# Peptides against a protein of PDB entry 2QAS, part 79

Target 1, 120 residues: chain A of PDB entry 2QAS
Amino acid sequence: PPEDLMQYEAMAQDALRGVVKAALKKAAAPGGLPEPHHLYITFKTKAAGVSGPQDLLSKYPDEMTIVLQHQYWDLAPGETFFSVTLKFGGQPKRLSVPYAALTRFYDPSVQFALQFSAPE

## One batch from the design tools (peptide; made by RFdiffusion4, then SolubleMPNN)

Design b2_p22_2_s2 (from b2_p22_2, 10 letters changed)
Fold by OpenDDE base, seed 2:
Structure b2_p22_2_s2 (fold): chain B 120 residues (1-120), chain A 22 residues (1-22)
Amino acid sequence: as target 1 above (120 residues)
Amino acid sequence: AELERRLEEEEEKALEEFRASL
């Protein structure tokens, strides 16, 4: 097969990561996401830039999935990463995840799914 | 407080179900 010097696949992946960023920005807006939309986000816990409770990340050595629906606070979608406060074991904890660390994005309400290749 | 607890439990169940489906 011919060599792709344009690297279209990489461009497509970057564009799709942009969808996640845009969705999170909508979720962070006043009022949150329009019901019944909610997000399941999976990421590599050992990827560069991932930050959060050591005990929590240790519990999920490879990948972790979080859900943004009813219980999330201070969602801050930046340009390269997003941060959010979630409750684990009843305790609020801050988590920061680079978009590059994402491996899955899913909105059950409309069955919209995306998958990504993320470096460890 | 009670409402928040119920919401947490519902999300936990949904999350577990999602993880099991992967």
Scores: peptide ipSAE 0.145, ipTM 0.759, DockQ to the pose 0.860
Fold by OpenDDE base, seed 5:
Structure b2_p22_2_s2 (fold): chain B 120 residues (1-120), chain A 22 residues (1-22)
Amino acid sequence: as target 1 above (120 residues)
Amino acid sequence: AELERRLEEEEEKALEEFRASL
């Protein structure tokens, strides 16, 4: 096959990761996401830069999906990663996830989905 | 408190259904 010296696929994937970043910035704004929009975000728990409760991450050794709808706090979408507080077993826990660790993004309200390749 | 509990349970159920659908 022809050699792609421009690496268009990689550029396209990075651009699509930008959609997730933009969506999270909307979610972090006052008032949160406009109903009924909500987000399901899946990421590789062992990817570089991922941090969170050890017990929680141990429970999900490969991938983990979080939902941002009713129970999330202090969502901080940075340029390379986002952090958010979620409840697990009734206890608030802080997660930090690089956009590069994402494998799936989904908004059920409009059936919008994105898939990504993430490092292992 | 009761409302928050119900919302959390609904999210958990929805999340489980989502995971099962993959």
Scores: peptide ipSAE 0.152, ipTM 0.760, DockQ to the pose 0.878
Fold by OpenDDE base, seed 1:
Structure b2_p22_2_s2 (fold): chain B 120 residues (1-120), chain A 22 residues (1-22)
Amino acid sequence: as target 1 above (120 residues)
Amino acid sequence: AELERRLEEEEEKALEEFRASL
């Protein structure tokens, strides 16, 4: 096929990542997500900008999935990354994940799914 | 507290099922 100098696929991927950002902003708004909506977010744990508990990230050397439904706090969706507090082993842990690190997004309530290519 | 625990447990199970389906 002819060479795509516009990088349309990359642009499309970025646009779809914007859906995740928008969804997280809705989740962070007062009242949270409208029930029964909840979010499963998968990301590459070794991607640049990902930060969190070392023990947790070590447990998931490739990718990790988090769920935003009942047990999440201080969700802060920024422009390039989001941060959220989740409980692991009963203890609150802060995660920071760039949108570029995402590989999957899923809302089971409406079976809405997105998949992304993340940096290795 | 008990309700929260139950919800957490259900959430964890759902997450496990989701991961298994990947």
Scores: peptide ipSAE 0.153, ipTM 0.762, DockQ to the pose 0.749
Fold by OpenDDE base, seed 4:
Structure b2_p22_2_s2 (fold): chain B 120 residues (1-120), chain A 22 residues (1-22)
Amino acid sequence: as target 1 above (120 residues)
Amino acid sequence: AELERRLEEEEEKALEEFRASL
């Protein structure tokens, strides 16, 4: 097949990462997501810019999935990454994830799914 | 507290099921 020097697939993925960002901004707004929407977000835990509790990241050396539905606080969706407080082992932990680290986004309420290639 | 616990358990169950489907 012909070589794509425009890197259209990468452009498309970046655009779709924008969907995740927009969704998180909606989730962070007062009142949160409109019911029954909720989000499953999967990301590479070793990707550049990912930060969180050492024990948590060690438990998930490749990928981990977080769910934003009932147990999350202080969701802060930035332009390049988002941060959120989640409970792990009953304790609140802060997690920061660049959008570039995402590999999957899913909203089961409407069965909307996105998949991404994430850098290491 | 009880409601919160139940919601947390339901969420964890759903998350486990989701992870298993990957």
Scores: peptide ipSAE 0.135, ipTM 0.749, DockQ to the pose 0.766

Design b2_p22_2_s3 (from b2_p22_2, 7 letters changed)
Fold by OpenDDE base, seed 4:
Structure b2_p22_2_s3 (fold): chain B 120 residues (1-120), chain A 22 residues (1-22)
Amino acid sequence: as target 1 above (120 residues)
Amino acid sequence: DELEKELEEEEEKEIEEFEASL
């Protein structure tokens, strides 16, 4: 099969990453997400630009899934990455995740799912 | 805080269930 030098699939996935960014911006707005919407976000923990507590990330050597529903604070969706504070073991932890590190996005309330190929 | 703990445990359980369903 001929090689796609345009890399259309990658461009399409990058466009779809924009959906995640937009959803997070809605979540970060006053009032948060409209019920019952909530977000499951899975990302490669070793991807470039991922930042967080080493003790936490060490528990998830490949991928980590976070839930943005009831226990999240200071969600800040930037241009290339988002940051959010979550509690693990009762302790607040700040995570910074580039959109490029995402592998899954899911909203169970409407069963909306996206999957991405993320570099390690 | 008991409420926060309960919510955290609930979400942890939900994450595990979600990951198990994949």
Scores: peptide ipSAE 0.211, ipTM 0.789, DockQ to the pose 0.905
Fold by OpenDDE base, seed 5:
Order: C-alpha cells, then structure tokens, then sequence
Structure b2_p22_2_s3 (fold): chain B 120 residues (1-120), chain A 22 residues (1-22)
C-alpha cells in the first residue's frame, strides 16, 4: 500500500477528538446539555495523564466508561484534558482524563458514536 | 440521599447495558 506521509488518519482522529471536547464544553456551560442529550465516555484507565482515586481506577484495569447525565459536577473541559466529579458508592470522586485517552464517545439520544485509538 | 442513590444505580445499569451492547 502507498505510504501516507501526511498521516491523514491521525489528523482525522485528532479532529474527531475535538468533537468530544466541544461536546464537553457544551455540557459544562450553564444549564448543561440540552435534554435529552447525555454522554457516554470510555477511556483507557492506564493511559498517560489519567488520574483519579486509586481504589476506583483499580476496579477498571483496562477501560472505564462514565456517563454524564444526572450525576456529575464541576465539569472542566480543558484544551488537552477534562476533569469531572462523579459519585461512586455515594462518594464524590474527581477524575482527570486526557482526550488522547478516549476510546469511545456516544450520545444515545441521537445515536451519535465515535471511536478512537488510545495509547496502551 | 435516596434520589441520588437511585440515579447513580440507574446510570450504573445503563453503563453496563451499553458496554454489553458493544
């Protein structure tokens, strides 16, 4: 196969990660996401830059999916990563996830899905 | 509270269903 010196696939992947960032910025705005929109986000828990409570991340050695619908607080979508507070077992936990760690994004309200390659 | 617990459990269930559907 011909060699792609432009690395278009990587460019496309990065562009699509921008969709996730934009969606999270909408979610972080006053009033949150317009109903019925809500987000399922899957990421590699051991990817560089991922941080959170050890007891929580240890339960998910490979991938973890979070949902942003009813139980999330202080969503802060930065340029390279986002952070959010979620409740697990009734306790608030702070997660920080680089966009590069994402493997899936899904909004079931409109069946919009994206998948990404993430570092091992 | 009770409502928060119910919402958390509901979302956990939804996540499991989502992952199972992949």
Amino acid sequence: as target 1 above (120 residues)
Amino acid sequence: DELEKELEEEEEKEIEEFEASL
Scores: peptide ipSAE 0.208, ipTM 0.786, DockQ to the pose 0.954
Fold by OpenDDE base, seed 1:
Structure b2_p22_2_s3 (fold): chain B 120 residues (1-120), chain A 22 residues (1-22)
Amino acid sequence: as target 1 above (120 residues)
Amino acid sequence: DELEKELEEEEEKEIEEFEASL
């Protein structure tokens, strides 16, 4: 097949990652997400820019899924990454995840799903 | 508190079910 010098697939992936960013910005706005919307976000834990508690990340050597519904605080969706505080074992943990690290996004309330290829 | 713990456990179970379905 002919060589794609435009890298359209990458452009499409970036555009779709923009959907996640936009959704997170809605979630971070006053009042949060309109019920019953909630978000499942899966990301590569070893991707560049991912940061969080070592013990937590070690527990998930490949991918980790977080849910933004009832137990999340201080969601901060930046331009290149988002950060959020979640509780694991009752302890608050701060995670920072670049949008580029995402592999899956899902809102079960409307069965909206996205899949992404993330860097190793 | 207890409610928070229950919600956390519920969400953890939901994540497990979600991942299992993928």
Scores: peptide ipSAE 0.211, ipTM 0.786, DockQ to the pose 0.908
Fold by OpenDDE base, seed 2:
Structure b2_p22_2_s3 (fold): chain B 120 residues (1-120), chain A 22 residues (1-22)
Amino acid sequence: as target 1 above (120 residues)
Amino acid sequence: DELEKELEEEEEKEIEEFEASL
């Protein structure tokens, strides 16, 4: 097949990552997401830029999924990564995840799903 | 508190179900 010198697939992937960023910005706004919308986000835990409690990340050597619905605080969606505080075992943990580390995005309320290729 | 615990456990269960469905 002909070679794609424009790399359209990569461009499309970047555009779709923008959807996640936009959704998180809506979630971070006062009042949060409009019910019943909520987000499931899966990412590569060893991807460059991912940071959080070492003990927590060690439990997920490949991928980890977080849910933003009832228990999340200080969601900060930046331009290249987002950070959020979640509770694990009753303890607040701060996670920072680059959008480039994402592999899945899902909003079950409307069954909207996205998948991404993330670096190993 | 108790409510926080219940919501945390509920979301944990939902994550497990989600991952199992993939």
Scores: peptide ipSAE 0.210, ipTM 0.791, DockQ to the pose 0.920

Design b2_p22_2_s4 (from b2_p22_2, 10 letters changed)
Fold by OpenDDE base, seed 4:
Structure b2_p22_2_s4 (fold): chain B 120 residues (1-120), chain A 22 residues (1-22)
Amino acid sequence: as target 1 above (120 residues)
Amino acid sequence: SLEEQRLEEEEERQLAEFRASL
């Protein structure tokens, strides 16, 4: 089969990453997400631009899933990455995740799911 | 607070169940 030099699939996935960014902007707005909506976000922990507590990232050498429902603070959806404070073992920890590092987005309330191919 | 702890534990449980289902 001929090579796709336009990389349409990658462009399509990048467009769909915009859905995640938009959803996070809704989540960051005053009042948060409308109930019962909440977000499960999976990302490659070793992807470029991912930052967070080393003890936490070490537990998840490949992928990590975070949930944004009841316990998240200071969600900041930027242009290329988002940052958020979550509690792990009762300890608040700051994570910064580029949208390019995402591999899965899921809202169980409406069973909306997106999957992405993310570079390591 | 106790409520915050309950919510955190509930989310941790749900997250664990979610991961196990994948």
Scores: peptide ipSAE 0.142, ipTM 0.753, DockQ to the pose 0.863
Fold by OpenDDE base, seed 5:
Structure b2_p22_2_s4 (fold): chain B 120 residues (1-120), chain A 22 residues (1-22)
Amino acid sequence: as target 1 above (120 residues)
Amino acid sequence: SLEEQRLEEEEERQLAEFRASL
């Protein structure tokens, strides 16, 4: 196969990560996501820049999926990562996830899905 | 609240179903 010196596939993946960022910015806006939209976000828990409660992350040594629908607070979508407060076992926990750590994005309301390669 | 609990449980259920579907 011909050599791609432009690395178009990597460029395309980075562009698609922008969709996730944009969606999260909509979710962070006043009023949240327009119903019935909601987001399933999967990420590599051991990827660089991922942070959260040790006890929580230890339960998911490979990947974790979070859902942003009814129970999320202080969603802060930055340029390179987002942070959000979610409840686990009734307790609020803060997570910080770089977009580069994402492996899957899904909105079941319209069956929109994206998948990404993330660092090990 | 009861409503918050209901919503949390519903999301947990949906998440479990999502994971099972993969």
Scores: peptide ipSAE 0.129, ipTM 0.749, DockQ to the pose 0.885
Fold by OpenDDE base, seed 2:
Structure b2_p22_2_s4 (fold): chain B 120 residues (1-120), chain A 22 residues (1-22)
Amino acid sequence: as target 1 above (120 residues)
Amino acid sequence: SLEEQRLEEEEERQLAEFRASL
């Protein structure tokens, strides 16, 4: 097949990552997401720029899924990554995840799903 | 609070079910 010199697939992936960023900005606004919307976000734990408690990340050597619904704090969606505080085992922990590390985005309230190719 | 604990446990349950479905 002909070579795609425009790299349209990569452009499309970047655009779709923008959907996640936009959704997180809505979630970070006062009052949070409009009910019943909530987000399941999956990412590669060993991707460059991912940071968090070592014990937690070590428990998930490949991918981890977090949920943003009732119990999340200080959600900060930046331009290249987002950070958020979540409770694990009752303890608050801060995670920082580059959008490039994402592999899955899902809102079960409307069954909206996105899948991404993340670097190994 | 008890309400916060309930919500945390509910999210943990939902997350577990989601992971199991993958």
Scores: peptide ipSAE 0.125, ipTM 0.746, DockQ to the pose 0.855
Fold by OpenDDE base, seed 1:
Structure b2_p22_2_s4 (fold): chain B 120 residues (1-120), chain A 22 residues (1-22)
Amino acid sequence: as target 1 above (120 residues)
Amino acid sequence: SLEEQRLEEEEERQLAEFRASL
């Protein structure tokens, strides 16, 4: 097949990652997400820019899924990454995840799903 | 609160089920 010098697939992936960013911005707005919307976000834990508790990330050496529904705080969706505080074992933990690290996005309330290829 | 605990537990259950389905 002919060589794609435009890298359309990458462009499409970036555009779809923009959906996640936009959704997170809605989630961070006053009042949060409109019920019953909630977000399941999966990311590569070893991807560049991912940061969080070492013990937690060690528990999930490949991918980790977080849910933003009832128990999340200080969601900060930046331009290249988002950060959020979640409780694990009752303890608040801060996670920072670049959008480029995402592999899955899902809102079960409307069965909206996205899949992404993420860097190793 | 008890309500917060209930919501957290339900959320964790849902997350577990979601992960299991992947």
Scores: peptide ipSAE 0.136, ipTM 0.751, DockQ to the pose 0.765

Design b2_p22_3_s1 (from b2_p22_3, 10 letters changed)
Fold by OpenDDE base, seed 1:
Structure b2_p22_3_s1 (fold): chain B 120 residues (1-120), chain A 22 residues (1-22)
Amino acid sequence: as target 1 above (120 residues)
Amino acid sequence: MPSMEEVMARARAELDALLASL
């Protein structure tokens, strides 16, 4: 079979990661997401650039799914990664996640789902 | 109120179920 020297699949995945970034930017805007929209975001916890409390990340050695609905603060969607504060055990914890680390994105309100191949 | 950990677990399970159904 012919060899894809353009790596179109990778390009497509990168473009779709842009959807996640855009969605997070909407979520970070004043007023947050329009109800009933909310986000499930799954990422590889050991991917390069992932940052957070060691004890927290240790509980999720492979993947972690965070929920952005009612309990998130200071969502900051950058160009290459986003950061967000979530409460664990009543204590705010800051997570920083590169978009490249994402494996799944889902908005249950409209059943919109994306899947990504992330580096192991 | 459910803990964040519980909410995340439910979300993951829901997503897994959805994807398995496709």
Scores: peptide ipSAE 0.257, ipTM 0.811, DockQ to the pose 0.728
Fold by OpenDDE base, seed 2:
Structure b2_p22_3_s1 (fold): chain B 120 residues (1-120), chain A 22 residues (1-22)
Amino acid sequence: as target 1 above (120 residues)
Amino acid sequence: MPSMEEVMARARAELDALLASL
């Protein structure tokens, strides 16, 4: 088949990652997401740029799905990555995740889902 | 009340089921 020199698939993926970024920016606004909207975000824990408590990330050697609904703090959606504080075992933990590390995004309230390819 | 780990596990399972059907 013809060789795609434009790399359209990659461009489409990046555009869709923009949806996630935009959604997170809405979530970071005062009052958070409009109910009942909430987010399930899955990412490769070993992807470049992912950071957080080693003990926590070690529990999820491949992928981790975080939930942004009732308990999340200081959500900071940057241009290339976002960071958020979640409580694990009653302790606040800070996670930083590049959008490039995302593999899945889902909003159960409206059944909106996106899938992405991420570095292994 | 469910722990964050439990909530995430349930979410992951729900998403897995959804994606498997698409």
Scores: peptide ipSAE 0.263, ipTM 0.814, DockQ to the pose 0.731
Fold by OpenDDE base, seed 5:
Structure b2_p22_3_s1 (fold): chain B 120 residues (1-120), chain A 22 residues (1-22)
Amino acid sequence: as target 1 above (120 residues)
Amino acid sequence: MPSMEEVMARARAELDALLASL
């Protein structure tokens, strides 16, 4: 096929990452996500910019899928990354995840799914 | 209520299965 010098696929994927950011901003608004919407977010735990407790990330050396439904706090969607507090073993853990680290996004309530290419 | 780990595991499995079917 012809060479794409415009990099349309990359642009499209970046635009779709914007959907995730927008969805998280909705989730961060007062009242949270409208029922029954909730989010499955999968990301590469070793991607640049990902941060969190070492003990937690060590349990998921490749990818982890977090669920934003009933148990999440202080969701803060920034321009390039989001942070959120989730409880693991009853203890609150703060995660910071760049949108570029995402590999999958899913809302089971409406079966809306996105997949992203993330560097290894 | 299930633990976060259990919820995450289930979600991951569900998503894997769904995406594999596409």
Scores: peptide ipSAE 0.256, ipTM 0.812, DockQ to the pose 0.715
Fold by OpenDDE base, seed 3:
Structure b2_p22_3_s1 (fold): chain B 120 residues (1-120), chain A 22 residues (1-22)
Amino acid sequence: as target 1 above (120 residues)
Amino acid sequence: MPSMEEVMARARAELDALLASL
């Protein structure tokens, strides 16, 4: 097959990561996501730029799927990463995740799914 | 009343199944 010197697949992947960013910005807006929309976000916990409590991340050595539905606070979707506060054992924990670390994105309410390639 | 960890585990399992079927 001919060689793709344009890297079209990579460009498409970056465009799709933009969908996640846009969705999170909607979730962070006043009032949050419109019911019944909610998000499942999976990311590589050891990817560069991922930040969070050591004890929490150590429980998920490969991937972690967080749920943004009923309990999340201070969601801050930046241009290269997003941060959010979730409660584990009643204790608030802050996570910062680069969009490049994402491997899956899903909205169960409308069955919208995306998959991304991320370094091991 | 499920813990956050339980909710995340369930979500991960659900997503695995759904994506595998695509």
Scores: peptide ipSAE 0.246, ipTM 0.806, DockQ to the pose 0.720

Design b2_p22_3_s2 (from b2_p22_3, 11 letters changed)
Fold by OpenDDE base, seed 4:
Structure b2_p22_3_s2 (fold): chain B 120 residues (1-120), chain A 22 residues (1-22)
Amino acid sequence: as target 1 above (120 residues)
Amino acid sequence: SPSMEEVMKRAAEESAALLASL
């Protein structure tokens, strides 16, 4: 097959990462996501820029899927990464995840799914 | 009530299975 020097696939993936960012911005707005919408976000825990509690990340050495439905706080979707607070064992933990670290995005309510290649 | 870890585990499995079905 002919060589793609434009790297259209990468462009498309970056554009689709924008969908995740936009969805998170909607989730962070007052009132949150319109029910029953909620988000499953999967990311590479060892990707550059990922930060969070060491004990938590060590439990998920490859990928982690977080659920943004009822148990999340202070969602802050920036331009290159988002941060969110989740409770583990009743203890709030702050996670920061670059959009480039994402591998999957899913909204079960409408079965909308995206998949990404994430460099580490 | 399920722990966050259990919820995340189920979510990971569910999303993976559904992605494979697309």
Scores: peptide ipSAE 0.191, ipTM 0.773, DockQ to the pose 0.744
Fold by OpenDDE base, seed 5:
Structure b2_p22_3_s2 (fold): chain B 120 residues (1-120), chain A 22 residues (1-22)
Amino acid sequence: as target 1 above (120 residues)
Amino acid sequence: SPSMEEVMKRAAEESAALLASL
C-alpha cells in the first residue's frame, strides 16, 4: 500500500485524545457532567509525565482506571495533561496524567468508548 | 459504600469488557 507520509492515523488518534480533553473540560465546569454521564479513564501509570502518590502508583504498576463520577475534586484539564484529586482511604491524592498516557476512555452512561495506544 | 479501589477495579473490568466487545 502507498506510504502515508501525512501520518493521518496519528492525527486521528490525537483528535480522539481531544475528545477526552473536551469531555474533561465539561466535567470540570461548574455543576460537573450532566447526569448520568461519568467517565472511566485508564492510563499507563509509568508513562512519562504521570505523577501521583508513590504508594498508590505502586499498587498499579501497569494501568490504572480512575472514575470521575461522585468522588473527585479540583479537576483541572490542561492542554497536555489533566490533574484531579481523588480520595483513597479517605485521603485526598492528586494525580496528574498526560493525555498521551491514556489507553482507554469510557462513558458507561452511553457506552461511548475510545482506545488509545500509549507510549511503552 | 464501596472503596475507591473497588470502584476503580470494577470500572476497569467493565470498560475493558465492553471495549473488547465492540
Scores: peptide ipSAE 0.175, ipTM 0.763, DockQ to the pose 0.765
Fold by OpenDDE base, seed 3:
Structure b2_p22_3_s2 (fold): chain B 120 residues (1-120), chain A 22 residues (1-22)
Amino acid sequence: as target 1 above (120 residues)
Amino acid sequence: SPSMEEVMKRAAEESAALLASL
């Protein structure tokens, strides 16, 4: 079969990662997400650029899912990564995740889902 | 097999529960 020199698959995947970024920007705006929307974000904890509490990341050596619904603060969606403060055991912890580390994105309120391949 | 949405929903809920217990 003919070779794809345009790398369309990569372009498509990148475009879809843009959806996650856009959704997070909406969530970071004043007032947050419009109810009942909330986000489930899964990522590879050992992917390059991922940073957070060592104790937390150690508990999830492969991947973990965070929920942005009622308990999140200072969500900062950048161009290449986003950071957010979440409480674990009542203690606030800062997590930074590159969009390239994402493996799943889901909004259960409308059952919208995206899946990505994320190598370390 | 369950749909992608079903699998993701279950996984997300389980993960959320774990995070809350940290």
Scores: peptide ipSAE 0.069, ipTM 0.665, DockQ to the pose 0.108
Fold by OpenDDE base, seed 1:
Structure b2_p22_3_s2 (fold): chain B 120 residues (1-120), chain A 22 residues (1-22)
Amino acid sequence: as target 1 above (120 residues)
Amino acid sequence: SPSMEEVMKRAAEESAALLASL
């Protein structure tokens, strides 16, 4: 087969990451997500740009799935990454995740799922 | 109520299961 010099697959993946960004922006807006929508976001914890508590990330050496439903604060979806505060053991922890680090996105309320190829 | 870790674990499993069924 001919070589794809346009890198269409990569462009498609980036477009799909845009869906996650848009969804997070909806979640961050006043009033949050419309019920019953909520988000499961999976990312590679060792990907470039991922930031969070060392002890937490150590528990998830490969991938981590966070839930944005009832227990999240200060969701800030930027253009290249998002940050969010989650409570672990009753203590608030700040996570920063580049969209490029994503491997899965899922909204259980409507069973909408996306899968991404993230850098190793 | 379940801990965040427990919720995230189940969420990960649920997501994986769905992707496997698609």
Scores: peptide ipSAE 0.186, ipTM 0.772, DockQ to the pose 0.789

